# Ledger of designs, part 172: peptides against a protein of PDB entry 4Z5W

Target 1, 305 residues: chain A of PDB entry 4Z5W
Amino acid sequence: IPDVFLELNKLWYFSAQSNLFNGEMPRSLSNSRSISLLSLRNNTLSGQIYLNCSAMTNLTSLDLASNSFSGSIPSNLPNCLRLKTINFAKIKFIAQIPESFKNFQSLTSLSFSNSSIQNISSALEILQHCQNLKTLVLTLNFQKEELPSVPSLQFKNLKVLIIASCQLRGTVPQWLSNSPSLQLLDLSWNQLSGTIPPWLGSLNSLFYLDLSNNTFIGEIPHSLTSLQSLVSKENAVEEPSPDFPFFKKKNTNAGGLQYNQPSSFPPMIDLSYNSLNGSIWPEFGDLRQLHVLNLKNNNLSGNIP

## One batch from the design tools (peptide; made by RFdiffusion4, then SolubleMPNN)

Design b2_p24_5_s4 (from b2_p24_5, 11 letters changed)
Fold by OpenDDE base, seed 2:
Structure b2_p24_5_s4 (fold): chain B 305 residues (1-305), chain A 24 residues (1-24)
Amino acid sequence: as target 1 above (305 residues)
Amino acid sequence: PESGYLTTVEDEAKIEEEKKLNEL
């Protein structure tokens, strides 16, 4: 990418996704006063990520995902006072989340999917201070760590939580009950154990639940048949989506599905590939908004309602 | 298992489509 962004003093949106750009990010781009949305996703950019937050006063969205950047996560990003959305997926950091992210009050959406992030306890302890954080994606990190269950963890405004394919140990954490606005939860492809907690049915906005491919035992909580978002349409809060798309990886050779907005996800309960027992509750018939109920590969018995 | 998971990595979804197109 050429170093000409000083001349582009009216540039508000720059998208250069899915090209063959190599080398470092231009210094003039890292100092742009006009740019609000920057996307360089899916290139071969290299070097260390540096942004001059004192110059980049209009920056609201940053997508650098799927690049060959090296070094640490930029600790100065909280100084970008308007920065709301960050996609750092598939950047090999081999790092912890910086302590400075405790001060990241503008942050609304964050993805580190497949970014070699370490120490999930420190990550969650830091990110709970981001009061405006609504979307958090941590898929393919923290390999074989323990998911912290510390009741003091609090994500009050969290709507989308995805921590899939981490081989995480532990149980469904009680601190998620402190997130009453949660709409989407994916904890699939872990080594989570214990029972599915009944308090999940109290999350009145939860329309997408994926607990598939874990080691859960016991019965399906009857409280899941009373999920208000799946009983009635009244709670479809159209919230501003993150500026980055989501992808459902399918383990079948079937192509991945792209979802541009969380509202594009089908209302779903996936409990497949566990060790759940007992019956299927007839009251699942009350979930009139449910599109997908996946209970396959469990130890369930009795009648299908 | 056939269950998928959610990510924000585009290439992880595409690589499975390209492999299928090359196996067909």
Scores: peptide ipSAE 0.449, ipTM 0.797, DockQ to the pose 0.356
Fold by OpenDDE base, seed 5:
Structure b2_p24_5_s4 (fold): chain B 305 residues (1-305), chain A 24 residues (1-24)
Amino acid sequence: as target 1 above (305 residues)
Amino acid sequence: PESGYLTTVEDEAKIEEEKKLNEL
């Protein structure tokens, strides 16, 4: 990428995703006063990520995903006072979340999917201080760590939590009960154990629940039949979606499904590939907004209602 | 399992197809 961004003093949006750009980010780009949205996703950019937050006063969205960047996560990003959305997926950091992210009050959406992030306990302890955090994606990190169940963790404004395919141990964490605005939860493809907690049915905005491919035991909580978002068509307030798409990676040779907004997800309960027992509750018939109920590959018995 | 998980990483197959399409 040429070092010409000093001349582009009115450039507000720079989208250069899905190209073959290599080398480092040009210094003029890292010092741009005009850029609000920067996407360099899916390139071969290298070096350390550096942004001059004192210069980049208009930066609101940063997508650097799927690049060959190295080094630490930039600890100065919280100084970018307007920065709301960060996609750092598929950047091999081999790092912990910086302590400075406790001060990241502008942050609304964060993805580190497949970024070799370490120490889930520290990551969650830091990120809980991001009071405006609504979307958190941590898929394909924290390999074989334990999902912390510390009840003091609090994500008050969290709407989307995805921590899939981490081989995480532990149970469904009780601190999620402190997230009453949660709309989407994906904890699939882990080694989570225990029972599915009844308090999940108290998450009135929860319309997408994926707990598939874990080691959950016991009965399906009857409280899931009372999920308010699935009983009644609440007007899902079209909240500002993150500026990055989501992908459902299927194990089939069928390409992943792209979802541009969380509202584009089908209302779903996926409890497949567990060790759940007991019956299917007849009251699942009350979930009139439910599009997908996947209970495949469990130990369920009795009659189908 | 047929169940999938959510990510913000594009499918590597799509990325490879897009790269191949951009190299053509």
Scores: peptide ipSAE 0.463, ipTM 0.802, DockQ to the pose 0.645
Fold by OpenDDE base, seed 4:
Structure b2_p24_5_s4 (fold): chain B 305 residues (1-305), chain A 24 residues (1-24)
Amino acid sequence: as target 1 above (305 residues)
Amino acid sequence: PESGYLTTVEDEAKIEEEKKLNEL
C-alpha cells in the first residue's frame, strides 16, 4: 500500500480487503485524519499494528483481520475516541487483552476470533468496563482455560457473545444473566459441564442459542420454551450491526454460511452433542419464531411431541 | 459433530469459492 494518505485529506472510507497487499501499514494511513472506516482484512500485511489515535480522530471502524501482523495488541486504541468496531480476527498476537481497554468507552463491537488471545478471566474483567460493548467474539482463543463464573462480571449492553471452540471448562456463567439484552449466545465446541441454567429462558431477547458440542447434563430447562423472542416477533430491534461479517463454520464440505448482520441468523436453539436427558417439552411448540431446534446426539427419551 | 460454530474468520475455503465466483 503506498504512503499517500496525507494527500487524501477527504478519504472517509478505505476498503482494500481480500487483496495481496504485503509489508507494513503506511505511516500516512496510521495518521489519517479523514478516514472513518478502514478495512484491510484478508491481506498479507505485517509488522506491528500502530495507529496514531490523536491524528485518527474520525476512525470509527477498523478491520485488520486475517493479516500477518505481529507483536502486541495496540494498547493505545482506547485513545481513538470514535472507534466503535474492531476486527482483529486471525491475527496471531499471543497476548492478553491490554488493561487500557478498561477505558474503551467508544467500543461497541470487538472480535479477536482465532487471534491467540490468552487469559479469558483477565479479558472479561477488562472488557466488562466497556459500557457500550454490544458484540464480543472470542472464538478459537483461551484453549482449555476455565470460563470464569465470577458473579460480579457485568456486560450490561451485550447483545452478541460468541466464545466458541475454545475447549473451555466450567459451567454456563451466571454473570450472563446480567446481560438482559443478549440476543445471541454461542458457547459451542467447548468442554462446558453442569446443567443448562433455567435463567437462560429469562433472556427475553435471546433468539440464537448454541450450546452444542459440550458436556452438559440433566434436563433441558423448561424455561427455554418461554423465550419471548422465539414466541413473538416484537423484540427484533434492528440495532447497528458490527461492520464485520460472521461466519458459521460447518464440518461438512458445504461452504460456511456468511451472515452480514446478527439479525440475519435464523432463530435457533442448538443443544446437540451433549449428555442431556429427559423428554422434549411439548411447549417447544409455542416457539413460533424458532427456525432450528437441534437436540441431536443427547440422551433424551420419551415421545417426540 | 455436524454442528458448526460462529466466528469472524472468513473460512479460507469460502475465500477461494468467492474468488472463483468473482472470476466467473
Scores: peptide ipSAE 0.471, ipTM 0.816, DockQ to the pose 0.552
Fold by OpenDDE base, seed 1:
Structure b2_p24_5_s4 (fold): chain B 305 residues (1-305), chain A 24 residues (1-24)
Amino acid sequence: as target 1 above (305 residues)
Amino acid sequence: PESGYLTTVEDEAKIEEEKKLNEL
């Protein structure tokens, strides 16, 4: 990418995604006062990520995903006082979340999907201080770590939590009950164990629940039949979506689905590929908004209601 | 398992399609 962004003093939106750009990010771009939205996703850009947050006073969205960047996560990003959305997916950091992110009050949406992030305990302890954090994607990180169950963790404004395919150990953490606005939870493709907690059914905004491909045991909590978002239409809170799309990776060679907004996900309960027992509750029939109920490959018995 | 998971990486969702096209 040419180093010409000093001349582009009115450039508000720069999208150059899905090209063949290589080399480093131009210094003039890292110092742009005008840019609000920057997307360089799916290129071959390299070097260390550096942003001059004192210059980039209009930066609101940053998508650098699927690039060949190296080095540490930029610890100065919290100084970008308007920065709301960050997509750093598929950047091989091999790092922990910087402690400076405790001060990241502008942050609303963060993805580190497949970014070689380490220490989930530290990551969650840091990110809980981001009071405006609504979307958190940590898929394909923290390999074989333990999902912390510390009850003091608080994500009060969290709407979307995705921590899939991490081979995480532990149980469904009680601290998620402190997130009453949670709409989407994906903890699939882990090694989570224990029972599915009844308090999940108290998450009145939860319309998408994926706990598939874990080691959960016991009965399906009857409280899941009373998920208010799946009983009635009224709780579809259209909140501002992240400036990055989501993708459903299927383990079958059927193409991945793209979802531009979390609200475009089909209302779903996926508990497939566990060791759940007992009956299918007839009261799942009360979930009139439910599109997908997947209970495949469990130890369930009795009648199908 | 046939269950999928959510990511924000576009090519992680597409790579499984391309592998099938190359095996046919």
Scores: peptide ipSAE 0.500, ipTM 0.831, DockQ to the pose 0.346

Design b2_p24_6_s1 (from b2_p24_6, 12 letters changed)
Fold by OpenDDE base, seed 5:
Structure b2_p24_6_s1 (fold): chain B 305 residues (1-305), chain A 24 residues (1-24)
Amino acid sequence: as target 1 above (305 residues)
Amino acid sequence: SLQEMISQGKLNFSTEDPFYLTTE
């Protein structure tokens, strides 16, 4: 990308996604006072990510996903006082979340999908201090780590949590019970064990639950038949979605389905590919807003009600 | 009933392999 942004003092939006741009990010772009939305997703940009947050006072959204950046996560990003959305998916950092992110009060949406992030315990301990954090995506990180179940962890405003395909060990973390606004939970494709906790049915805004492809045992919690968001059509307040798309993928080389907003996901309970036993509760019939109930590949018995 | 929801196409028992969500 040419270093011509010094003259572009009125540039509010720059999207150069899905091109063949290589080399470093232009220094003039990293110092842009006018830019609010920056998307460089799906390029071949390289080097260290550097943003002059003292200059970039209007930056609200940053998408650098699917680039060849290297080095550490920029520790100064919390100094970008208006920065709300960050997509750093598919950047090979090989790093931990910076301690400075404890101060990232502007942050509302964060993705590190497939970014070689390490130490899930430290990551969650840091990110819980982001009081405005609504969307957190950590898919394809933390390989073979243990999902911390520390009751002191609090994500009060969390609406979307995705920590899929990490080979994580442990149980469904009890600290999620402290997230009453949770709408979407994906913990699929891990090595999570134990029983599915009944308190999941108390998450009244939860319309999308994916616990598929784990090692869960025991019965399906009857409390899942009382998920209020699936009983009644609550007006899902169209909350400001993150400025980055989601993709529904299989572990196959098949292209994922793109979803631009979490509200575009069908209301779903996926408990497939576990070791769950017992019967299907007939009260799942009360979940009139539920589109998908996937119970495939379990040890369930009895009749379908 | 669950059967009524199935018959109305409002409830699908997915036979598909499980998905996961990403941003990439």
Scores: peptide ipSAE 0.394, ipTM 0.841, DockQ to the pose 0.844
Fold by OpenDDE base, seed 4:
Structure b2_p24_6_s1 (fold): chain B 305 residues (1-305), chain A 24 residues (1-24)
Amino acid sequence: as target 1 above (305 residues)
Amino acid sequence: SLQEMISQGKLNFSTEDPFYLTTE
């Protein structure tokens, strides 16, 4: 990308995604005072990510996903006082989330999918301080770590949590009960164990639950048959979606179905590929908004009601 | 009933392999 952005004092939106851009980010772009939306997703950009947050006072969205950037996560990003959305998916950082992110009050949506992020405990301890954080995607990180169950963790405004395909150990963490606005939870493709907790059915906004491909045991909590968002349409609050797309993948190499917003996901309960036992509750029939119930490959018994 | 929802095509018992969500 040429270093010509100094003269572009009216540049509000720059999208150069899915091109063949290589080298470093232009210094004029990293100092742009006018830019609000910056997307450079799916290029071959390299070097250290540097943004002059003191200059970039209008920056609201940053998508650098699927680039060849190296080094540390930029610790100064919280100084970008209007920065709401960050997509750093598929950037191989091999790092922890910076401690400075506890001050990231503008942050609403964050993705580190497949970014070689380490130390999930530190990551969650830091990110819980982001009071405006609504969407958190941490898929394909933290390999074989333990999902922290610390009850003090609090994501008050969290709506979308995706921590899939991490081979995480532990149980469904009770601190998620402190997120009453949670709409989408994906903890699939982990090594989570224990029982599915009944308090999940108290998450009245939860319309998408994926716990598939874990080691859960026991019965399906009857409280899942009373998920209010799946009983009635009333709670479909169209909140501002992240400026980055989601992808539904069966494996790391498959092309995924693209979803531009979390609200476009079909209402779903996926508990497949566990060790759940007991019967299917007839009261799943009360979930009139449910589109997908996947219970495949469990130890369930009895009849389909 | 659950059977009624299935018969109406409103509820899919997916036979698909489990998927996960990502942003890449």
Scores: peptide ipSAE 0.417, ipTM 0.841, DockQ to the pose 0.840
Fold by OpenDDE base, seed 3:
Structure b2_p24_6_s1 (fold): chain B 305 residues (1-305), chain A 24 residues (1-24)
Amino acid sequence: as target 1 above (305 residues)
Amino acid sequence: SLQEMISQGKLNFSTEDPFYLTTE
């Protein structure tokens, strides 16, 4: 990309998605005072990510996903005082989340999907300090780590949590019960074990639950039949969605269905590909808002009611 | 009823592998 952005003193939005841009990000762009939304998604950009946060005072959204950037996660990003949305998906960092992210109070939406992020314990310990964090996507990281079940972890404003396909060990973490605004939970494609906890049914805003392809045992918690968001259409105020799309994928290399907003996901309970036993609760019929109930490939018994 | 949900195809017994969510 040419280094010509110094003359573009009124540039508010720059989108150059899905091109063949290579080399480093232009320094004039990294110093833009006017830019609010920057998307360079799906290019071949390389080098270290550097943003001059002292100059980029209007930056609110950053999408650098699916590029060939290298080096460390920029530790100075919390100094971008208006930066709300970050998509760093498919950037191979091979790094931990910087400790400086404890101070990232402007952050509302973060994705590191498939970014070779390491140390989930440190990541969650850091990110819990982001008081405005509503969307967290950590899919395809933390390979074979243990999902921390530390009760002191608190994501009070968390609405969307996606930590899929990490081969994570452990159980459904009790600290998620401290996230009463949780709307979407995807912990699929892990090695999570134990029982599905009954307190999941107390998450009144939870309309999308994916626990598929784990090692869960025991009965389906009856409390899932009373998920308030699936019983009644609450007028959840559509808060501004993340500026980055979501994709529903079967594997890392397949094209997925694109979803522009979390609210566009069909209301779903997916417990498929586990070792769950017992009966199907007839009270799942009370979940009038439910679109998909997936219980396949379990050890369930009895009659389908 | 759960039977109505099944008849509407809401109870999925597909043989397809489960999906997961990403942003890539």
Scores: peptide ipSAE 0.385, ipTM 0.832, DockQ to the pose 0.647
Fold by OpenDDE base, seed 2:
Structure b2_p24_6_s1 (fold): chain B 305 residues (1-305), chain A 24 residues (1-24)
Amino acid sequence: as target 1 above (305 residues)
Amino acid sequence: SLQEMISQGKLNFSTEDPFYLTTE
């Protein structure tokens, strides 16, 4: 990308997604005072990510996903006082989340999907201090680590949590009960064990639950038949969606179905590919808003009610 | 009933392999 952005004193929006841009990010772009939304997703950009947050006072959204950037996660990003949305998916950092992210009060949506992030315990301990964090995507990181169950972890405003395909060990963490506004939970493609906890049915806004392809045992908790968001059409307050799309994938190499907003996901309970036993509760018939119930490849018995 | 919801096309049992969500 040419270093010509100094002349663009009124540039508010720059999107150059899905091109063949190579080399480093232009220094004039990294110093833009006018830019609010920057998307350079799906290019071949390289070098260290550097943003001059003292100059970039209008920056609200940053998408650098699917680039060949190297080095550390930029520790100065919390100094970008208006920065809300960050997509760093598919950037191979081989790093931990910076401690400076404890101060990232403007942050509302963060993705590190497939970014070679390490130490999930440190990542969650840091990110819990982001009081405005609503969307967190950590898919394809933390390979074979243990999902921390520390009850002191608190994500009060969390709406979307996706930590899929990490081969994580442990149980469904009790600290998620401190997130009463949770709408979407994906913990699929892990090595999570134990029983599915009954308190998941107390998450009244939870309309999408994916626990598929784990090692869960025991019965399906009856409390899932009382998920309020699936019983009645509550007025889904149109919460501001993250500025980055989501993709539903079968594996890392397949093209995914694109979803522009979390509200575009069909209401779903997926418990498939576990070791769950017992019967299907008849009261799943009360979930009038549920579109998909997937119980495939379990040890369930009896009739479909 | 759950069977009535299935018959009405309101509820689907997926036979596909499980998906996961990403942003890439």
Scores: peptide ipSAE 0.380, ipTM 0.831, DockQ to the pose 0.850

Design b2_p24_6_s2 (from b2_p24_6, 13 letters changed)
Fold by OpenDDE base, seed 3:
Structure b2_p24_6_s2 (fold): chain B 305 residues (1-305), chain A 24 residues (1-24)
Amino acid sequence: as target 1 above (305 residues)
Amino acid sequence: PLQKMIDEGKLDFSNEDPSYLTTE
């Protein structure tokens, strides 16, 4: 990309996604005072990610996903005082979340999907300090680590949590019960074990639950039949969605169904591909807003009510 | 009651392989 952005003093939005841009990010762009939204997604950009946060005072959204960037996660990003949305998906960092992210108070939406992030314990311990964090996507990281169950972890404002396809061990963590605003939970494609905890049914805003392809045992908790968001159409205040799309994938391949907003997901309970036993609760029929109930490939018995 | 909801197209028991969410 040509280093010509110094003259573009009115550049508010720059999107150059899905091109063949290579080399480093232009320094003029990294120093832009006017830019609010920067998307360079799906290019071949390389080198280290550097943003001059002292200059980039208007930066609110950053999408660098699917590039060939290398090196460390930029530790200075919390100094970008208006930066809300970050998509670093498919950037191979091979790194931990920087400790500086404890101070990232402007952060509302973060994705590191498939970014070779390591140490989930440290990541969650750091990110819990981001008081405005609503969307967290950590899919395809933390290979074979243990999902922390530390009750002290608190994500009070979390609405969307996706930590899928990490081969994570452990149980559904009790600290998620401290996230009463949780709307979407995807912990699919892990090695999570134990029983599905009954307190999940107390998450009144939870409309999308994916626990598929784990090693869960025991009965389906009856409390899931009383998920308030699935019983009644609450006017979910359409909070501003993340500036990055989501993709529903069946495998590790690049293709998937695109969803521009979390609210575009069909209300779903997916418990498929586990070792759950017992009966299907007839009270799932009370979940009038539920579109998808997937219980396939379990050890369930009895009749479908 | 669930079978009725399925028959009415209100519920989908997808036979598809499990999926996961990403941003890539």
Scores: peptide ipSAE 0.430, ipTM 0.870, DockQ to the pose 0.848
Fold by OpenDDE base, seed 5:
Structure b2_p24_6_s2 (fold): chain B 305 residues (1-305), chain A 24 residues (1-24)
Amino acid sequence: as target 1 above (305 residues)
Amino acid sequence: PLQKMIDEGKLDFSNEDPSYLTTE
C-alpha cells in the first residue's frame, strides 16, 4: 500500500480488504487523524502492527484479519480511546493478550479467531476488565488448555461468546452465569466434560447455544426448555453488531456460511456429538421460537415426544 | 409436540455435522 495517506486528511473510511497488498502497513495510515474505519482484511501485509493511537483519535474499527503480521499484539491499542471493534483473526501472534487491555474501556467487539493466542486464563482475566465488551471471539486458540472456571471472572455486558475448536478441557464455566445478557454461546469442538449446568436455562437472552462436539454427560437440563428468548419473541434489540462477519464452519478446511450479524443466526440449541443420556423433554415444544434443535449422536433414549 | 414442530418445518433435526463459529 503506498504511503500517501498524509494528504488524505479527510479520509474517514478505508477498505482495502481482499486484495494482494504486501509489505508493512503505511506509516501515514498508522498516523491518520481522520480515519474511523480501517479494514485491511485478507491481504499479505507483514511486519509488526503499529498504530499511533495519539494521532489516530478517530479510529473506531480496525480489521487486520487474515494478514501475515508478526510479533506481539500492540499493547498501546487501549490508548486509541474510540476504538471499539478489533478483528485480528488469522494473524499468528504466538502471544498472550497484553496486560494493557485491562484498560481497554472503548472495546466492544474483539476477535482473535485462529491467531495463536496463548494462556486462556490470562486472556479472560484481562478481558473481564473491558466493561463494554459485548462480543468476544477466541476460536482456534489455546490448544489443549483448560477453560478456567474461576467464579470471580465477570463479563457483565457480554452478548456473544465464541470459544470453539480450542481442544479446551474443563467444564462449562460457572462464571458465565454472571453474563445475564448473553445471547450467543459457542463452546463447540472442545474437550469439555461434566454435565451441562442447569443455570444455562436462566440466561433469558440466550437464543443460540452450541455445545456440540464435546464430551458432556448426563441428562439434558430441563431448564433449557424454559429459555425465555425461545419461548417468546422478545424484540431482540438490534444492538450494533460487530463490524466483522461471522462464519459457520463444519471443519477447518471448508468454506463457512457468512453471517453479517449475530441476529441473523437461527435460534438454535445444538448439543449434538456428546454423551448425553436420558429422554428428550416434551417441553422443548414450548420453545416456539426455536428453529434448530440438534441432539444427534448422543446416548438419548425413549420416544421423540 | 415436537413432532408437530418438525412437521411444520419449525424444527430442524438436521443430520449435519456439528459446526462452529469463526470470524475467518
Scores: peptide ipSAE 0.427, ipTM 0.874, DockQ to the pose 0.847
Fold by OpenDDE base, seed 2:
Structure b2_p24_6_s2 (fold): chain B 305 residues (1-305), chain A 24 residues (1-24)
Amino acid sequence: as target 1 above (305 residues)
Amino acid sequence: PLQKMIDEGKLDFSNEDPSYLTTE
């Protein structure tokens, strides 16, 4: 990308997605006072990510996903006082989340999907201080770490949590009960164990639950048959979706189905590929808004009611 | 109750392999 952005004093939105741009991010772009939305996703950009947050006073959205950037996560990003959305998916950082992110009060949506992030305990301890954080995607990180269950962790405004395909050990963490606005939870493709906790059925806004491909045991909690969002059409307040798309993948190498908004996901309960036992509750029939119930590859018994 | 929902196309027991969500 040519270093010509100093002349673009009215540049509000710049999208150069899915091109063949290489080299470093232009310094004139990293110093743009006018830019609000920046997307450079799916290129071959390299070098260290640097943004002059003192200059970039209008920056609200940053998508640098699927680039060849190297080095550390930029610790100065919390100084970009209007920055709400960050997509750093598929950038190989090999790093921990910076401590400075405790001060990232403007942050609403964050993705580090497949970014070689390490230390999930530190990551969650830091990110819980982001009071406006609504969407958190940490898929394909923290390989074989333990998902912390520390009850003091608190994500009060969290709506979308995706920590899939990390081979995480542990149980469904009790601290998620402190997120009453949670709408989407994906903890699939881990090594989570124990029972599915009954308090999940108290998350009245939860319409998408994926716990598939874990090592869960015991019965399906009956409380899942009373998920309010699946019983009645709540007026889903169309909350502003993240400025980055989601992809539903079956494996790491397959092309995924693209979803532009979390609200575009069909209402789903997926508990497949576990070691769950007992019967299927007939009261799942009360979940009139449920589109997909996947219970396959378990130890369930009896008939489908 | 569930069989009726399946027959009505309102509920699907997917035979697909489990999926996960990403942003890449």
Scores: peptide ipSAE 0.426, ipTM 0.869, DockQ to the pose 0.849
Fold by OpenDDE base, seed 1:
Structure b2_p24_6_s2 (fold): chain B 305 residues (1-305), chain A 24 residues (1-24)
Amino acid sequence: as target 1 above (305 residues)
Amino acid sequence: PLQKMIDEGKLDFSNEDPSYLTTE
């Protein structure tokens, strides 16, 4: 990308996604005072990510996903006082989340999907201090680590949590019960064990639950038949969605179905590919808003009610 | 009650392989 952005003093939105741009990010772009939304997704940009947060006072959204950037995660990003949305998916950092992110009060949506992030315990300990964090995507990281169950972890405003395909060990963490606004939970494609906790049914806003492809045992909690968001159409307050799309994938190499907003997902309970036993609760019939119920490949018995 | 919802096309027991969500 040519270094010509000094003349663009009124540039509010710049999108150059899905091109063949290579080399480093232009210095004039990294110092833009006017830019609010920056998307350079799906290019071949390289080098260290650097943004001059003291200059970029209007920056609200940053999408650098699917580029060839290297080095550390920029520790100065919390100094971008208006920065709400960050997509760093498919950037090979091989790093931990910077401690400076404890101060990232403007942050509302963060994705590090497939970014070689390490130390999930440190990541969650840091990110719990982001009081405005609503969407967190950490898919394809933390290989073979343990999902921390520390009860002191607190994500009060969390609405979307995706930590899929990490080969994580452990159980469904009790600290998620402190997230009463949770709407979407995906912990699929891990090595999670134990029972599915009954308190999941107390998450009144939860409309999408994916626990598929784990090692869960025991009965399906009866409390899942009383998920309020699936019983009645409550007016889900259309809060502003993240400025990045989601993809539903079956494997790392397949093209996924694109969803522009979490609200576009069909209401779903997926418990497939576990070791669950017992019967299917007939009270799942009370979930009038439910579109998909996947119980495939378990040890369930009896008739479909 | 579930069989009725399935028969009405209101519920889908997908035979597909499990999926996961990402942003890439």
Scores: peptide ipSAE 0.444, ipTM 0.882, DockQ to the pose 0.857

